# Ledger of designs, part 1: peptides against a protein of PDB entry 8RAJ

All scores and structures are predictions.

Target 1, 54 residues: chain A of PDB entry 8RAJ
Amino acid sequence: LPAENEDPDKAVVDLHRSPPKTKDPDLTPSGIIAKVKAGDMTQETARELLLAMR
Structure headers, positions and changes below count from the first letter of each chain, unless a header shows other numbers.
Peptide ipSAE was made for these designs. It is ipSAE averaged over its two directions, with the distance scale d0 held at 1.0 Angstrom where the peptide's residues are scored. Compare it between designs on one protein only; published cut-offs may not apply.
A fold fails the geometry check if it doesn't show the stated peptide or something in it is severely misdrawn.

## One batch from the design tools (peptide; aimed at target 1 I33 R47 L50)

Design b1_p8_1_s2 (made by RFdiffusion4, then SolubleMPNN; its pose is not in this set)
Fold by OpenDDE base, seed 2:
Structure b1_p8_1_s2 (fold): chain B 54 residues (1-54), chain A 8 residues (1-8)
Amino acid sequence: as target 1 above (54 residues)
Amino acid sequence: SLEDELLS
């Protein structure tokens, strides 16, 4: 049976790739406000998050 | 602004 040469071009996760500075855009004040406007976050939760970031 | 309302 032909051994399927699974080409080990498995995505070499470049360990040296600086972790994307996942500044989670959703955790910025602007991102939080955007989520509220989109209806994806309650105003109360947004208020709490924004106050905690001060 | 919505920001002002959230932070009031």
Scores: peptide ipSAE 0.280, ipTM 0.820, DockQ to the pose 0.481
OpenDDE base, seeds 1, 3, 4, 5: peptide ipSAE 0.276, 0.263, 0.262, 0.268; ipTM 0.819, 0.814, 0.815, 0.816

Design b1_p8_2_s1 (made by RFdiffusion4, then SolubleMPNN; its pose is not in this set)
Fold by OpenDDE base, seed 2:
Structure b1_p8_2_s1 (fold): chain B 54 residues (1-54), chain A 8 residues (1-8)
Amino acid sequence: as target 1 above (54 residues)
Amino acid sequence: SLEDELLS
């Protein structure tokens, strides 16, 4: 049976790739406000998050 | 602004 040469071009996760500075855009004040406007976050939760970031 | 309302 032909051994399927699974080409080990498995995505070499470049360990040296600086972790994307996942500044989670959703955790910025602007991102939080955007989520509220989109209806994806309650105003109360947004208020709490924004106050905690001060 | 919505920001002002959230932070009031």
Scores: peptide ipSAE 0.280, ipTM 0.820, DockQ to the pose 0.479
OpenDDE base, seeds 1, 3, 4, 5: peptide ipSAE 0.276, 0.263, 0.262, 0.268; ipTM 0.819, 0.814, 0.815, 0.816

Design b1_p8_3_s4 (made by RFdiffusion4, then SolubleMPNN; its pose is not in this set)
Fold by OpenDDE base, seed 2:
Structure b1_p8_3_s4 (fold): chain B 54 residues (1-54), chain A 8 residues (1-8)
Amino acid sequence: as target 1 above (54 residues)
Amino acid sequence: SLVDELLS
């Protein structure tokens, strides 16, 4: 049976790929406020996060 | 505003 050469080009997770600068829009002040307005974050948590960003 | 309430 032909050994199917499973091309080991398994996506080498480029460990050197700089983590996408996920400007996590959710971690910006505007993103936090948007989450609170959407009901996805408590006002208290938002306050703590915003204060920690100062 | 919500921002004022969060930062007060």
Scores: peptide ipSAE 0.232, ipTM 0.802, DockQ to the pose 0.453
OpenDDE base, seeds 1, 3, 4, 5: peptide ipSAE 0.229, 0.224, 0.227, 0.230; ipTM 0.800, 0.796, 0.799, 0.799

Design b1_p8_4 (made by RFdiffusion4)
Pose (drawn by RFdiffusion4):
Structure b1_p8_4 (pose): chain A 54 residues (1-54), chain P 8 residues (1-8)
Amino acid sequence: as target 1 above (54 residues)
Amino acid sequence: TLEEKLLA
């Protein structure tokens, strides 16, 4: 509900910003398996990263 | 094994 909303002319275009990056671009396959064994990553995401590194 | 599944 638009109580006390911004101007109707599409002012203040500075919203919807993403959070900072929390990823590394390069890893060892052993490190991928270790992350799954530690419960810190799913087998889905781990397999996706290994398909990019093979 | 886990390794076989991931490295397949």

Design b1_p8_4_s1 (made by RFdiffusion4, then SolubleMPNN; from b1_p8_4, 4 letters changed; failed a check: a repeat of another design)
Amino acid sequence: SLEDELLS

Design b1_p8_5_s1 (made by RFdiffusion4, then SolubleMPNN; its pose is not in this set)
Fold by OpenDDE base, seed 2:
Structure b1_p8_5_s1 (fold): chain B 54 residues (1-54), chain A 8 residues (1-8)
Amino acid sequence: as target 1 above (54 residues)
Amino acid sequence: SLVDELLS
């Protein structure tokens, strides 16, 4: 049976790929406020996060 | 505003 050469080009997770600068829009002040307005974050948590960003 | 309430 032909050994199917499973091309080991398994996506080498480029460990050197700089983590996408996920400007996590959710971690910006505007993103936090948007989450609170959407009901996805408590006002208290938002306050703590915003204060920690100062 | 919500921002004022969060930062007060």
Scores: peptide ipSAE 0.232, ipTM 0.802, DockQ to the pose 0.460
OpenDDE base, seeds 1, 3, 4, 5: peptide ipSAE 0.229, 0.224, 0.227, 0.230; ipTM 0.800, 0.796, 0.799, 0.799

Design b1_p8_5_s3 (made by RFdiffusion4, then SolubleMPNN; its pose is not in this set)
Fold by OpenDDE base, seed 2:
Structure b1_p8_5_s3 (fold): chain B 54 residues (1-54), chain A 8 residues (1-8)
Amino acid sequence: as target 1 above (54 residues)
Amino acid sequence: SLEDELLS
């Protein structure tokens, strides 16, 4: 049976790739406000998050 | 602004 040469071009996760500075855009004040406007976050939760970031 | 309302 032909051994399927699974080409080990498995995505070499470049360990040296600086972790994307996942500044989670959703955790910025602007991102939080955007989520509220989109209806994806309650105003109360947004208020709490924004106050905690001060 | 919505920001002002959230932070009031």
Scores: peptide ipSAE 0.280, ipTM 0.820, DockQ to the pose 0.472
OpenDDE base, seeds 1, 3, 4, 5: peptide ipSAE 0.276, 0.263, 0.262, 0.268; ipTM 0.819, 0.814, 0.815, 0.816

Design b1_p8_7_s1 (made by RFdiffusion4, then SolubleMPNN; failed a check: a repeat of another design; its pose is not in this set)
Amino acid sequence: SLEDELLS

Design b1_p8_8_s1 (made by RFdiffusion4, then SolubleMPNN; failed a check: a repeat of another design; its pose is not in this set)
Amino acid sequence: SLEDELLS

## One batch from the design tools (peptide; aimed at target 1 P29 S30 R47 R54)

Design b1_p10_1 (made by RFdiffusion4)
Pose (drawn by RFdiffusion4):
Structure b1_p10_1 (pose): chain A 54 residues (1-54), chain P 10 residues (1-10)
Amino acid sequence: as target 1 above (54 residues)
Amino acid sequence: EAEEALEELD
């Protein structure tokens, strides 16, 4: 509900910003398996990263 | 090593 909303002319275009990056671009396959074994990553995401590294 | 790691996941 638009109680005390911004102007109707589409002012203040500075919203919807993403959070900072929390990823590394390069890893060892052994490190991928270690992350799964530690419960810190899913087999889905781990397999996706290994398919990009093979 | 990446192929071996994929086989271990499967």

Design b1_p10_1_s2 (made by RFdiffusion4, then SolubleMPNN; from b1_p10_1, 3 letters changed)
Fold by OpenDDE base, seed 3:
Order: sequence, then structure tokens, then C-alpha cells
Structure b1_p10_1_s2 (fold): chain B 54 residues (1-54), chain A 10 residues (1-10)
Amino acid sequence: as target 1 above (54 residues)
Amino acid sequence: DADKALEELD
């Protein structure tokens, strides 16, 4: 069975990269809060993302 | 809404 190598590189939001022109559904305010609650994102990173979206 | 999410995060 080929282990699906879920490429871990797609989950790292580079805060210094130009805002993606694509509405990433995972980067909605609700999606960010869901990632923090799941333990997939730090509260600090979530705060920085949400402040940049304001 | 980002403002509401910030309030829920803090």
C-alpha cells in the first residue's frame, strides 16, 4: 500500500509571503480558530494571521 | 469575521 505521504509543507502558512489571492477556505477566521482548537496551530500564529486579515 | 475570532482566541 503506498503510504500517502501527506506533504507537510502545504500546512505551513508563511506570514511573510504576499497574501494569497486565493480564498483559502482553511484560512478563514473560523478555519483558523478550528485549527487552534485541534492543536494544529499555535494561538500566537492564529493571532498574527487574524490581525493581518483585519 | 476576524474581530470576532480574535475575541474568541483571547
Scores: peptide ipSAE 0.592, ipTM 0.914, DockQ to the pose 0.636
OpenDDE base, seeds 1, 2, 4, 5: peptide ipSAE 0.583, 0.588, 0.588, 0.588; ipTM 0.912, 0.912, 0.913, 0.913

Design b1_p10_3_s1 (made by RFdiffusion4, then SolubleMPNN; its pose is not in this set)
Fold by OpenDDE base, seed 2:
Structure b1_p10_3_s1 (fold): chain B 54 residues (1-54), chain A 10 residues (1-10)
Amino acid sequence: as target 1 above (54 residues)
Amino acid sequence: EAEEALEELD
């Protein structure tokens, strides 16, 4: 029986592919503002986070 | 920008 060449297309998970810096959209200034507008974050907590990012 | 976001919170 012919051995099917299952080319193991080894998905070389390039472990050196720095995960695209998915700046956690939740940890961006715009993401913080979006959470406040959604009611998911207090204005005070948002202020503290933004001051720490400055 | 964090500074623009602070201004939107005030």
Scores: peptide ipSAE 0.585, ipTM 0.910, DockQ to the pose 0.600
OpenDDE base, seeds 1, 3, 4, 5: peptide ipSAE 0.562, 0.561, 0.562, 0.561; ipTM 0.907, 0.907, 0.907, 0.907

Design b1_p10_3_s3 (made by RFdiffusion4, then SolubleMPNN; its pose is not in this set)
Fold by OpenDDE base, seed 4:
Structure b1_p10_3_s3 (fold): chain B 54 residues (1-54), chain A 10 residues (1-10)
Amino acid sequence: as target 1 above (54 residues)
Amino acid sequence: EADEALAELD
């Protein structure tokens, strides 16, 4: 079976870009917390993202 | 809310 090339281009979220009103479940406050709990995001990056959404 | 999520990170 060909390995699914998971595109490594899954969004470096530019913290300096106004968060698009993307219905991206991964960029919601709950989605950010879920990524931290999964080990897919650092607590510091999550804190910076959540502060920018406030 | 982003405030509730911040409180879970502390």
Scores: peptide ipSAE 0.588, ipTM 0.913, DockQ to the pose 0.636
OpenDDE base, seeds 1, 2, 3, 5: peptide ipSAE 0.582, 0.583, 0.581, 0.582; ipTM 0.913, 0.913, 0.913, 0.913

Design b1_p10_3_s4 (made by RFdiffusion4, then SolubleMPNN; its pose is not in this set)
Fold by OpenDDE base, seed 4:
Structure b1_p10_3_s4 (fold): chain B 54 residues (1-54), chain A 10 residues (1-10)
Amino acid sequence: as target 1 above (54 residues)
Amino acid sequence: DADAALAELD
């Protein structure tokens, strides 16, 4: 059985990249909170992202 | 907004 190569390019949000003009629902304040609740993002990374969006 | 999300995260 070929192990599905789960593409490990789950977009590591580079905090040093200027926030893309993201129509990406995943980078909205609500999308960030949803990722933390899912265990896909740390609370610390979410805090840094939300502070940079302020 | 980001403020409401920060308040939910604390």
Scores: peptide ipSAE 0.598, ipTM 0.916, DockQ to the pose 0.699
OpenDDE base, seeds 1, 2, 3, 5: peptide ipSAE 0.592, 0.595, 0.595, 0.598; ipTM 0.916, 0.916, 0.916, 0.916

Design b1_p10_4 (made by RFdiffusion4)
Pose (drawn by RFdiffusion4):
Structure b1_p10_4 (pose): chain A 54 residues (1-54), chain P 10 residues (1-10)
Amino acid sequence: as target 1 above (54 residues)
Amino acid sequence: EADAALEELD
Protein backbone atom coordinates (compact mmCIF):
# COMPACT_ATOMS: atom_id res chain seq x y z
CA LEU A 1 0.00 0.00 0.00
CA PRO A 2 1.50 3.38 -1.17
CA ALA A 3 1.36 5.37 2.08
CA GLU A 4 3.90 8.27 1.89
CA ASN A 5 5.20 6.95 -1.46
CA GLU A 6 7.73 8.62 -3.84
CA ASP A 7 6.70 11.10 -6.62
CA PRO A 8 4.55 9.70 -9.55
CA ASP A 9 6.91 11.02 -12.28
CA LYS A 10 9.40 8.10 -11.72
CA ALA A 11 11.88 10.00 -9.51
CA VAL A 12 14.73 8.49 -7.36
CA VAL A 13 16.02 5.77 -9.79
CA ASP A 14 18.72 4.32 -7.41
CA LEU A 15 16.94 1.24 -5.91
CA HIS A 16 17.00 -2.58 -6.67
CA ARG A 17 20.85 -2.88 -6.32
CA SER A 18 22.44 -6.39 -6.07
CA PRO A 19 24.74 -7.48 -3.17
CA PRO A 20 28.61 -7.74 -3.58
CA LYS A 21 30.20 -10.79 -5.24
CA THR A 22 30.95 -13.89 -2.99
CA LYS A 23 32.50 -16.29 -5.59
CA ASP A 24 35.94 -17.35 -6.94
CA PRO A 25 36.38 -17.70 -10.78
CA ASP A 26 38.85 -20.66 -10.64
CA LEU A 27 39.09 -23.75 -8.36
CA THR A 28 40.53 -27.30 -8.32
CA PRO A 29 38.13 -30.27 -8.91
CA SER A 30 39.46 -31.70 -5.63
CA GLY A 31 38.28 -28.43 -3.98
CA ILE A 32 34.79 -28.87 -5.53
CA ILE A 33 34.53 -32.47 -4.11
CA ALA A 34 35.85 -31.20 -0.72
CA LYS A 35 33.08 -28.49 -0.61
CA VAL A 36 30.40 -31.22 -1.18
CA LYS A 37 31.97 -33.55 1.39
CA ALA A 38 31.96 -30.65 3.88
CA GLY A 39 28.22 -29.98 3.18
CA ASP A 40 29.11 -26.42 2.02
CA MET A 41 27.83 -26.93 -1.60
CA THR A 42 25.14 -29.04 -3.38
CA GLN A 43 26.05 -31.83 -5.87
CA GLU A 44 23.99 -29.79 -8.43
CA THR A 45 26.18 -26.66 -8.16
CA ALA A 46 29.37 -28.74 -7.83
CA ARG A 47 28.66 -30.69 -11.03
CA GLU A 48 27.83 -27.35 -12.80
CA LEU A 49 31.26 -25.93 -11.85
CA LEU A 50 33.10 -29.16 -12.91
CA LEU A 51 31.35 -29.13 -16.35
CA ALA A 52 32.84 -25.59 -16.83
CA MET A 53 36.40 -26.78 -15.81
CA ARG A 54 36.75 -30.16 -17.72
CA GLU P 1 40.86 -34.81 -12.65
CA ALA P 2 37.54 -32.97 -13.51
CA ASP P 3 36.17 -36.07 -15.33
CA ALA P 4 37.13 -38.31 -12.32
CA ALA P 5 35.42 -35.80 -10.02
CA LEU P 6 32.22 -35.93 -12.13
CA GLU P 7 32.32 -39.77 -12.01
CA GLU P 8 32.70 -39.64 -8.19
CA LEU P 9 29.62 -37.33 -7.96
CA ASP P 10 27.59 -39.66 -10.23

Design b1_p10_4_s1 (made by RFdiffusion4, then SolubleMPNN; from b1_p10_4 with D3E A4E; failed a check: a repeat of another design)
Amino acid sequence: EAEEALEELD

Design b1_p10_4_s3 (made by RFdiffusion4, then SolubleMPNN; from b1_p10_4 with A4E E8L)
Fold by OpenDDE base, seed 5:
Structure b1_p10_4_s3 (fold): chain B 54 residues (1-54), chain A 10 residues (1-10)
Amino acid sequence: as target 1 above (54 residues)
Amino acid sequence: EADEALELLD
């Protein structure tokens, strides 16, 4: 069975890049909260992202 | 909204 190598590099939200105008569900406030709950993002990183989106 | 999401991080 081919291991689905989910490329771990796609999960790194570059905090210094202008938020892409992409409908990326991971860059929505709800997507950020979902990542924190999954353990895929720290609360601190999530806070910085959400503050930048405000 | 980002504001409601910030409240969920507290």
Scores: peptide ipSAE 0.572, ipTM 0.906, DockQ to the pose 0.707
OpenDDE base, seeds 1, 2, 3, 4: peptide ipSAE 0.569, 0.569, 0.570, 0.567; ipTM 0.906, 0.906, 0.906, 0.906

Design b1_p10_4_s4 (made by RFdiffusion4, then SolubleMPNN; from b1_p10_4 with A4E)
Fold by OpenDDE base, seed 2:
Structure b1_p10_4_s4 (fold): chain B 54 residues (1-54), chain A 10 residues (1-10)
Amino acid sequence: as target 1 above (54 residues)
Amino acid sequence: EADEALEELD
């Protein structure tokens, strides 16, 4: 049986491709505000996080 | 910006 050339499509995981800095949208100032508006975060916790990011 | 976000929370 002819060996099927499994061309392993080497998903060259470019280890040098820094994962796009997925600025966790939840950890951005705008994402924090969005969570507070959604009721998913307290205003106090949002204040503490934003103060720590300043 | 964190400062603008703090102003929206006050």
Scores: peptide ipSAE 0.604, ipTM 0.914, DockQ to the pose 0.575
OpenDDE base, seeds 1, 3, 4, 5: peptide ipSAE 0.576, 0.580, 0.599, 0.582; ipTM 0.911, 0.912, 0.914, 0.911

Design b1_p10_5 (made by RFdiffusion4)
Pose (drawn by RFdiffusion4):
Structure b1_p10_5 (pose): chain A 54 residues (1-54), chain P 10 residues (1-10)
Amino acid sequence: as target 1 above (54 residues)
Amino acid sequence: EAEEALAELD
């Protein structure tokens, strides 16, 4: 509900910003398996990263 | 090593 909403002319275009990056671009396959064994990553995401590295 | 890691996941 638009109580006390912004102007109707599409002012203040500075919203919807993403959070900072929390990823590394390069890893060892052994490190991928270690992340799964630690419960810190899913087999889905781990397999996706290994398919990019093989 | 990447292929071995994929085989271990499968």

Design b1_p10_5_s1 (made by RFdiffusion4, then SolubleMPNN; from b1_p10_5 with E1D E3D)
Fold by OpenDDE base, seed 2:
Structure b1_p10_5_s1 (fold): chain B 54 residues (1-54), chain A 10 residues (1-10)
Amino acid sequence: as target 1 above (54 residues)
Amino acid sequence: DADEALAELD
């Protein structure tokens, strides 16, 4: 049984890290909204990320 | 896009 321990620390978006040049699907506008809806991201953090992508 | 996603957060 591969327990893919997706390290929960990898889901923490560091706002001070240069945006990954990789199209991380979790860092798309839709991926951010999906994390907020899942309860995995605060609305405030999502707003800051989306403003930085604009 | 980011603007549409911001509008969904309001």
Scores: peptide ipSAE 0.595, ipTM 0.915, DockQ to the pose 0.631
OpenDDE base, seeds 1, 3, 4, 5: peptide ipSAE 0.595, 0.594, 0.594, 0.594; ipTM 0.915, 0.915, 0.915, 0.915

Design b1_p10_5_s2 (made by RFdiffusion4, then SolubleMPNN; from b1_p10_5, 4 letters changed; failed a check: a repeat of another design)
Amino acid sequence: DADKALEELD

Design b1_p10_5_s3 (made by RFdiffusion4, then SolubleMPNN; from b1_p10_5 with E1D E4A)
Fold by OpenDDE base, seed 4:
Structure b1_p10_5_s3 (fold): chain B 54 residues (1-54), chain A 10 residues (1-10)
Amino acid sequence: as target 1 above (54 residues)
Amino acid sequence: DAEAALAELD
């Protein structure tokens, strides 16, 4: 069975990168909260991202 | 919005 190496680096939001103007549902305020609830993002990283979006 | 999401995160 090929282990799908889901490249864990694709989920790391670089906080130093200008917020991509991407319609990425995962980088919306609701998408960030969904990642925290799933355990895919820390509450601290989510807070920093949301503060930068304000 | 980001403000509502911050309030849900606290």
Scores: peptide ipSAE 0.585, ipTM 0.912, DockQ to the pose 0.662
OpenDDE base, seeds 1, 2, 3, 5: peptide ipSAE 0.582, 0.581, 0.581, 0.582; ipTM 0.912, 0.911, 0.912, 0.912

Design b1_p10_5_s4 (made by RFdiffusion4, then SolubleMPNN; from b1_p10_5, 3 letters changed)
Fold by OpenDDE base, seed 3:
Order: sequence, then structure tokens, then C-alpha cells
Structure b1_p10_5_s4 (fold): chain B 54 residues (1-54), chain A 10 residues (1-10)
Amino acid sequence: as target 1 above (54 residues)
Amino acid sequence: DADEALEELD
């Protein structure tokens, strides 16, 4: 069985890149808060993302 | 909303 190498590089949101015109369901306000609660995102990164969506 | 999520994060 080939282990699906989930490429960890796809989870790094580059804050300096133009906002992806794709509605990434993982980058919804609720999705960001869920990642912080899971420990998958820092509170600082979440704050910067949410401020950029405002 | 982004504003509501900012209030939950602080």
C-alpha cells in the first residue's frame, strides 16, 4: 500500500501571497479557529489571517 | 464571520 504522503507543504499559508481566489474551506473564520483549538495553527497566525479577511 | 472569530481568539 503506498502511504499517501500528504505533502506537508500544502498546509503552509503564505501570508505574503495574494489571497487565493479559491474558497479554501480550511481558511474560513470557523476553520481557522478550529485549527487553533486543535493546535495545528498558532494564535498569532490565526489573528493575521482573520485581520486580512476583514 | 472574521470579526466574531477575532473576538473568540482574544
Scores: peptide ipSAE 0.592, ipTM 0.914, DockQ to the pose 0.635
OpenDDE base, seeds 1, 2, 4, 5: peptide ipSAE 0.586, 0.589, 0.587, 0.588; ipTM 0.913, 0.914, 0.913, 0.913

Design b1_p10_6 (made by RFdiffusion4)
Pose (drawn by RFdiffusion4):
Structure b1_p10_6 (pose): chain A 54 residues (1-54), chain P 10 residues (1-10)
Amino acid sequence: as target 1 above (54 residues)
Amino acid sequence: EADEALAELD
């Protein structure tokens, strides 16, 4: 509900910003398996990263 | 090593 909403002319275009990056671009396969064994990553995401590294 | 790691996940 638009109580006290911004102007109707599409002012203040500075919203919807993403959070900072929390990823590394390069890893060892052993490190991928270790992350799964630790419960810190899913087998889905781990397999996706290994398919990019093989 | 990456192929071995994929085989371990499968």

Design b1_p10_6_s2 (made by RFdiffusion4, then SolubleMPNN; from b1_p10_6 with E8L)
Fold by OpenDDE base, seed 4:
Structure b1_p10_6_s2 (fold): chain B 54 residues (1-54), chain A 10 residues (1-10)
Amino acid sequence: as target 1 above (54 residues)
Amino acid sequence: EADEALALLD
């Protein structure tokens, strides 16, 4: 079975773009913490994102 | 909230 190429184009979140009011559960404060726990996001990137949402 | 999430990163 060909491995589904998970498109690596899962959006580099531009930290300098005003956070879209994205109903994206992965960009909520809880979603960010979940990514850090999964090893999918660094603690530093999570801190920067959360500070920008405050 | 973003503040509660920040406290979980410390």
Scores: peptide ipSAE 0.579, ipTM 0.909, DockQ to the pose 0.661
OpenDDE base, seeds 1, 2, 3, 5: peptide ipSAE 0.577, 0.577, 0.578, 0.576; ipTM 0.909, 0.909, 0.909, 0.909

Design b1_p10_6_s3 (made by RFdiffusion4, then SolubleMPNN; from b1_p10_6, 4 letters changed)
Fold by OpenDDE base, seed 4:
Structure b1_p10_6_s3 (fold): chain B 54 residues (1-54), chain A 10 residues (1-10)
Amino acid sequence: as target 1 above (54 residues)
Amino acid sequence: DAEAALEELD
């Protein structure tokens, strides 16, 4: 079976861009916490994202 | 919200 090319275009969230009002469940406060718990995001990156959403 | 999520990270 050909390996599913997981698209490397999982958008590098530019922290300097105003967060688009994206209904992206992965960029909600709860989605960020879920990524940290899964090991898919560092605690520091999550803290920076959440501070920018406040 | 983002504030409650910050408290869960500390």
Scores: peptide ipSAE 0.577, ipTM 0.910, DockQ to the pose 0.637
OpenDDE base, seeds 1, 2, 3, 5: peptide ipSAE 0.573, 0.572, 0.575, 0.576; ipTM 0.910, 0.910, 0.910, 0.910

Design b1_p10_6_s4 (made by RFdiffusion4, then SolubleMPNN; from b1_p10_6 with E1D E8L)
Fold by OpenDDE base, seed 4:
Structure b1_p10_6_s4 (fold): chain B 54 residues (1-54), chain A 10 residues (1-10)
Amino acid sequence: as target 1 above (54 residues)
Amino acid sequence: DADEALALLD
């Protein structure tokens, strides 16, 4: 069976790091909402991230 | 924006 390479580069979003000016589409407000909707992020973590971006 | 996204979480 081919080992599914679970890409270990799930960027652990460090909530204590000053948000880089992330051109990362996954860390935009819309990208955060998309992750919550996909079940890839908790609503609480999304709230904390969005409050830090305000 | 972040404010609109916060409103969508509720």
Scores: peptide ipSAE 0.590, ipTM 0.910, DockQ to the pose 0.654
OpenDDE base, seeds 1, 2, 3, 5: peptide ipSAE 0.584, 0.584, 0.586, 0.583; ipTM 0.911, 0.911, 0.911, 0.910

Design b1_p10_7 (made by RFdiffusion4; failed a check: a repeat of another design)
Pose (drawn by RFdiffusion4):
Structure b1_p10_7 (pose): chain A 54 residues (1-54), chain P 10 residues (1-10)
Amino acid sequence: as target 1 above (54 residues)
Amino acid sequence: EAEEALEELD
């Protein structure tokens, strides 16, 4: 509900910003398996990263 | 090593 909303002319275009990056671009396959064995990553995401590295 | 790691996951 638009109680005390912004102006109707589409002012203040500085919202919807994403959070900072929390990823590394390069890893070892052994490190991918270690992350799964530690429970810190899913087999889905791990397999996706290994398909990009093979 | 990446192929071996994929086989281990499968």

Design b1_p10_7_s2 (made by RFdiffusion4, then SolubleMPNN; from b1_p10_7, 3 letters changed)
Fold by OpenDDE base, seed 4:
Formats: structure tokens, sequence, C-alpha cells
Structure b1_p10_7_s2 (fold): chain B 54 residues (1-54), chain A 10 residues (1-10)
């Protein structure tokens, strides 16, 4: 079975775009921490995102 | 919240 190519383009959060009021569970403070713990996000990128949400 | 999540990153 070919592995479903999960489009890598959906993981690029544009830090310069005003955060959409995204009900995206992956862009919540808890979702960001979960991505860092999974190794899917750097601690630096998570810090920048969380500071922009404050 | 974002503040509690920042404390978990330090």
Amino acid sequence: as target 1 above (54 residues)
Amino acid sequence: DADAALEELD
C-alpha cells in the first residue's frame, strides 16, 4: 500500500499571518506543546507562536 | 492558556 503522502505543506504555520481564529486543535497552546513533545515542532518556533497568542 | 504553555517550555 503506498503510504498516504500527508502533504508536508499543511504543517507550515506562517508566523507573519494574523493567527486565524482557527479552531485547529494543533494551533492551541496545548496543541503546540503536544507537537514539541512529539518532535514535530522546535521549542523556538513554539515559543514564538505562544508569544504571538498572548 | 499561552502563559501556562510558555512555562512548560522553560
Scores: peptide ipSAE 0.590, ipTM 0.914, DockQ to the pose 0.631
OpenDDE base, seeds 1, 2, 3, 5: peptide ipSAE 0.589, 0.588, 0.586, 0.587; ipTM 0.914, 0.914, 0.913, 0.914

Design b1_p10_7_s3 (made by RFdiffusion4, then SolubleMPNN)
Fold by OpenDDE base, seed 2:
Structure b1_p10_7_s3 (fold): chain B 54 residues (1-54), chain A 10 residues (1-10)
Amino acid sequence: as target 1 above (54 residues)
Amino acid sequence: EAEEALEELD
């Protein structure tokens, strides 16, 4: 029986592919503002986070 | 920008 060449297309998970810096959209200034507008974050907590990012 | 976001919170 012919051995099917299952080319193991080894998905070389390039472990050196720095995960695209998915700046956690939740940890961006715009993401913080979006959470406040959604009611998911207090204005005070948002202020503290933004001051720490400055 | 964090500074623009602070201004939107005030």
Scores: peptide ipSAE 0.585, ipTM 0.910, DockQ to the pose 0.599
OpenDDE base, seeds 1, 3, 4, 5: peptide ipSAE 0.562, 0.561, 0.562, 0.561; ipTM 0.907, 0.907, 0.907, 0.907

Design b1_p10_7_s4 (made by RFdiffusion4, then SolubleMPNN; from b1_p10_7 with E1D E4K)
Fold by OpenDDE base, seed 3:
Structure b1_p10_7_s4 (fold): chain B 54 residues (1-54), chain A 10 residues (1-10)
Amino acid sequence: as target 1 above (54 residues)
Amino acid sequence: DAEKALEELD
């Protein structure tokens, strides 16, 4: 069975890249908080993202 | 709401 190597590189939001014009459903305020609660995002990165969305 | 999410994160 080919292990689907989910490329871990696609989950790194580059904060210095121009905001993607795509409404990434995973980058909603609620989606960010869910990632922090799951341990998939640091509180610091979440804070920077949420401040940029304000 | 990003502002409400910041309050929940703090």
Scores: peptide ipSAE 0.579, ipTM 0.910, DockQ to the pose 0.637
OpenDDE base, seeds 1, 2, 4, 5: peptide ipSAE 0.576, 0.574, 0.574, 0.576; ipTM 0.910, 0.910, 0.909, 0.910

Design b1_p10_8_s1 (made by RFdiffusion4, then SolubleMPNN; its pose is not in this set)
Fold by OpenDDE base, seed 4:
Structure b1_p10_8_s1 (fold): chain B 54 residues (1-54), chain A 10 residues (1-10)
Amino acid sequence: as target 1 above (54 residues)
Amino acid sequence: DADEALALLD
């Protein structure tokens, strides 16, 4: 069976790091909402991230 | 924006 390479580069979003000016589409407000909707992020973590971006 | 996204979480 081919080992599914679970890409270990799930960027652990460090909530204590000053948000880089992330051109990362996954860390935009819309990208955060998309992750919550996909079940890839908790609503609480999304709230904390969005409050830090305000 | 972040404010609109916060409103969508509720």
Scores: peptide ipSAE 0.590, ipTM 0.910, DockQ to the pose 0.665
OpenDDE base, seeds 1, 2, 3, 5: peptide ipSAE 0.584, 0.584, 0.586, 0.583; ipTM 0.911, 0.911, 0.911, 0.910

Design b1_p10_8_s2 (made by RFdiffusion4, then SolubleMPNN; its pose is not in this set)
Fold by OpenDDE base, seed 2:
Structure b1_p10_8_s2 (fold): chain B 54 residues (1-54), chain A 10 residues (1-10)
Amino acid sequence: as target 1 above (54 residues)
Amino acid sequence: DAERALELLD
């Protein structure tokens, strides 16, 4: 059975990393909300990220 | 945008 490449690079959103200038869909406001809804991000972490993106 | 997303977290 092909090993599902669980992409181990679940990008730990480093809050100290400069906001990626890249269109990373996971780091857009919508992407952050999607992660929270999926249970992949805490509401608090999402709040901190979104505040930094304002 | 980020502001609208914050409102969804409240």
Scores: peptide ipSAE 0.568, ipTM 0.906, DockQ to the pose 0.740
OpenDDE base, seeds 1, 3, 4, 5: peptide ipSAE 0.564, 0.566, 0.567, 0.567; ipTM 0.905, 0.906, 0.906, 0.906

## One batch from the design tools (peptide; aimed at target 1 Q43 L51)

Design b2_p14_1 (made by RFdiffusion4)
Amino acid sequence: VAAIDAALAAAAAA
Pose (drawn by RFdiffusion4):
Structure b2_p14_1 (pose): chain A 54 residues (1-54), chain P 14 residues (1-14)
Amino acid sequence: as target 1 above (54 residues)
Amino acid sequence: VAAIDAALXXXXXX
């Protein structure tokens, strides 16, 4: 509900910003398996990363 | 790919 909303002319275009990056671009396959064994990553995401590295 | 799947299944079972 638009109580005390911004101007109707589409002012203040500075919202919807994403959070900072929390990823590394390069890893060892052994490190991928270690992340799954530790419960810190799903098999789905781990397999996706290994298909990019093979 | 089969080797990747087997290795991840073994790691998840650990």

Design b2_p14_8_s1 (made by RFdiffusion4, then SolubleMPNN; its pose is not in this set)
Fold by OpenDDE base, seed 3:
Structure b2_p14_8_s1 (fold): chain B 54 residues (1-54), chain A 14 residues (1-14)
Amino acid sequence: as target 1 above (54 residues)
Amino acid sequence: SAAEEALRELDALP
């Protein structure tokens, strides 16, 4: 039985893809900070994302 | 800006 654990929480934020105009709560400034605090995102990646949102 | 506030919070993380 291939357990397709497609863990849908691996939204690989492709920085080269135009940010989906979708209100992805994980791509809000607060969602980015929450991921860093959880250890799910590096501080460097979070900085790049937040800089692109200014 | 929410992004600028989040950058300040990010810089305050250990």
Scores: peptide ipSAE 0.677, ipTM 0.932, DockQ to the pose 0.741
OpenDDE base, seeds 1, 2, 4, 5: peptide ipSAE 0.672, 0.672, 0.672, 0.672; ipTM 0.932, 0.932, 0.932, 0.932

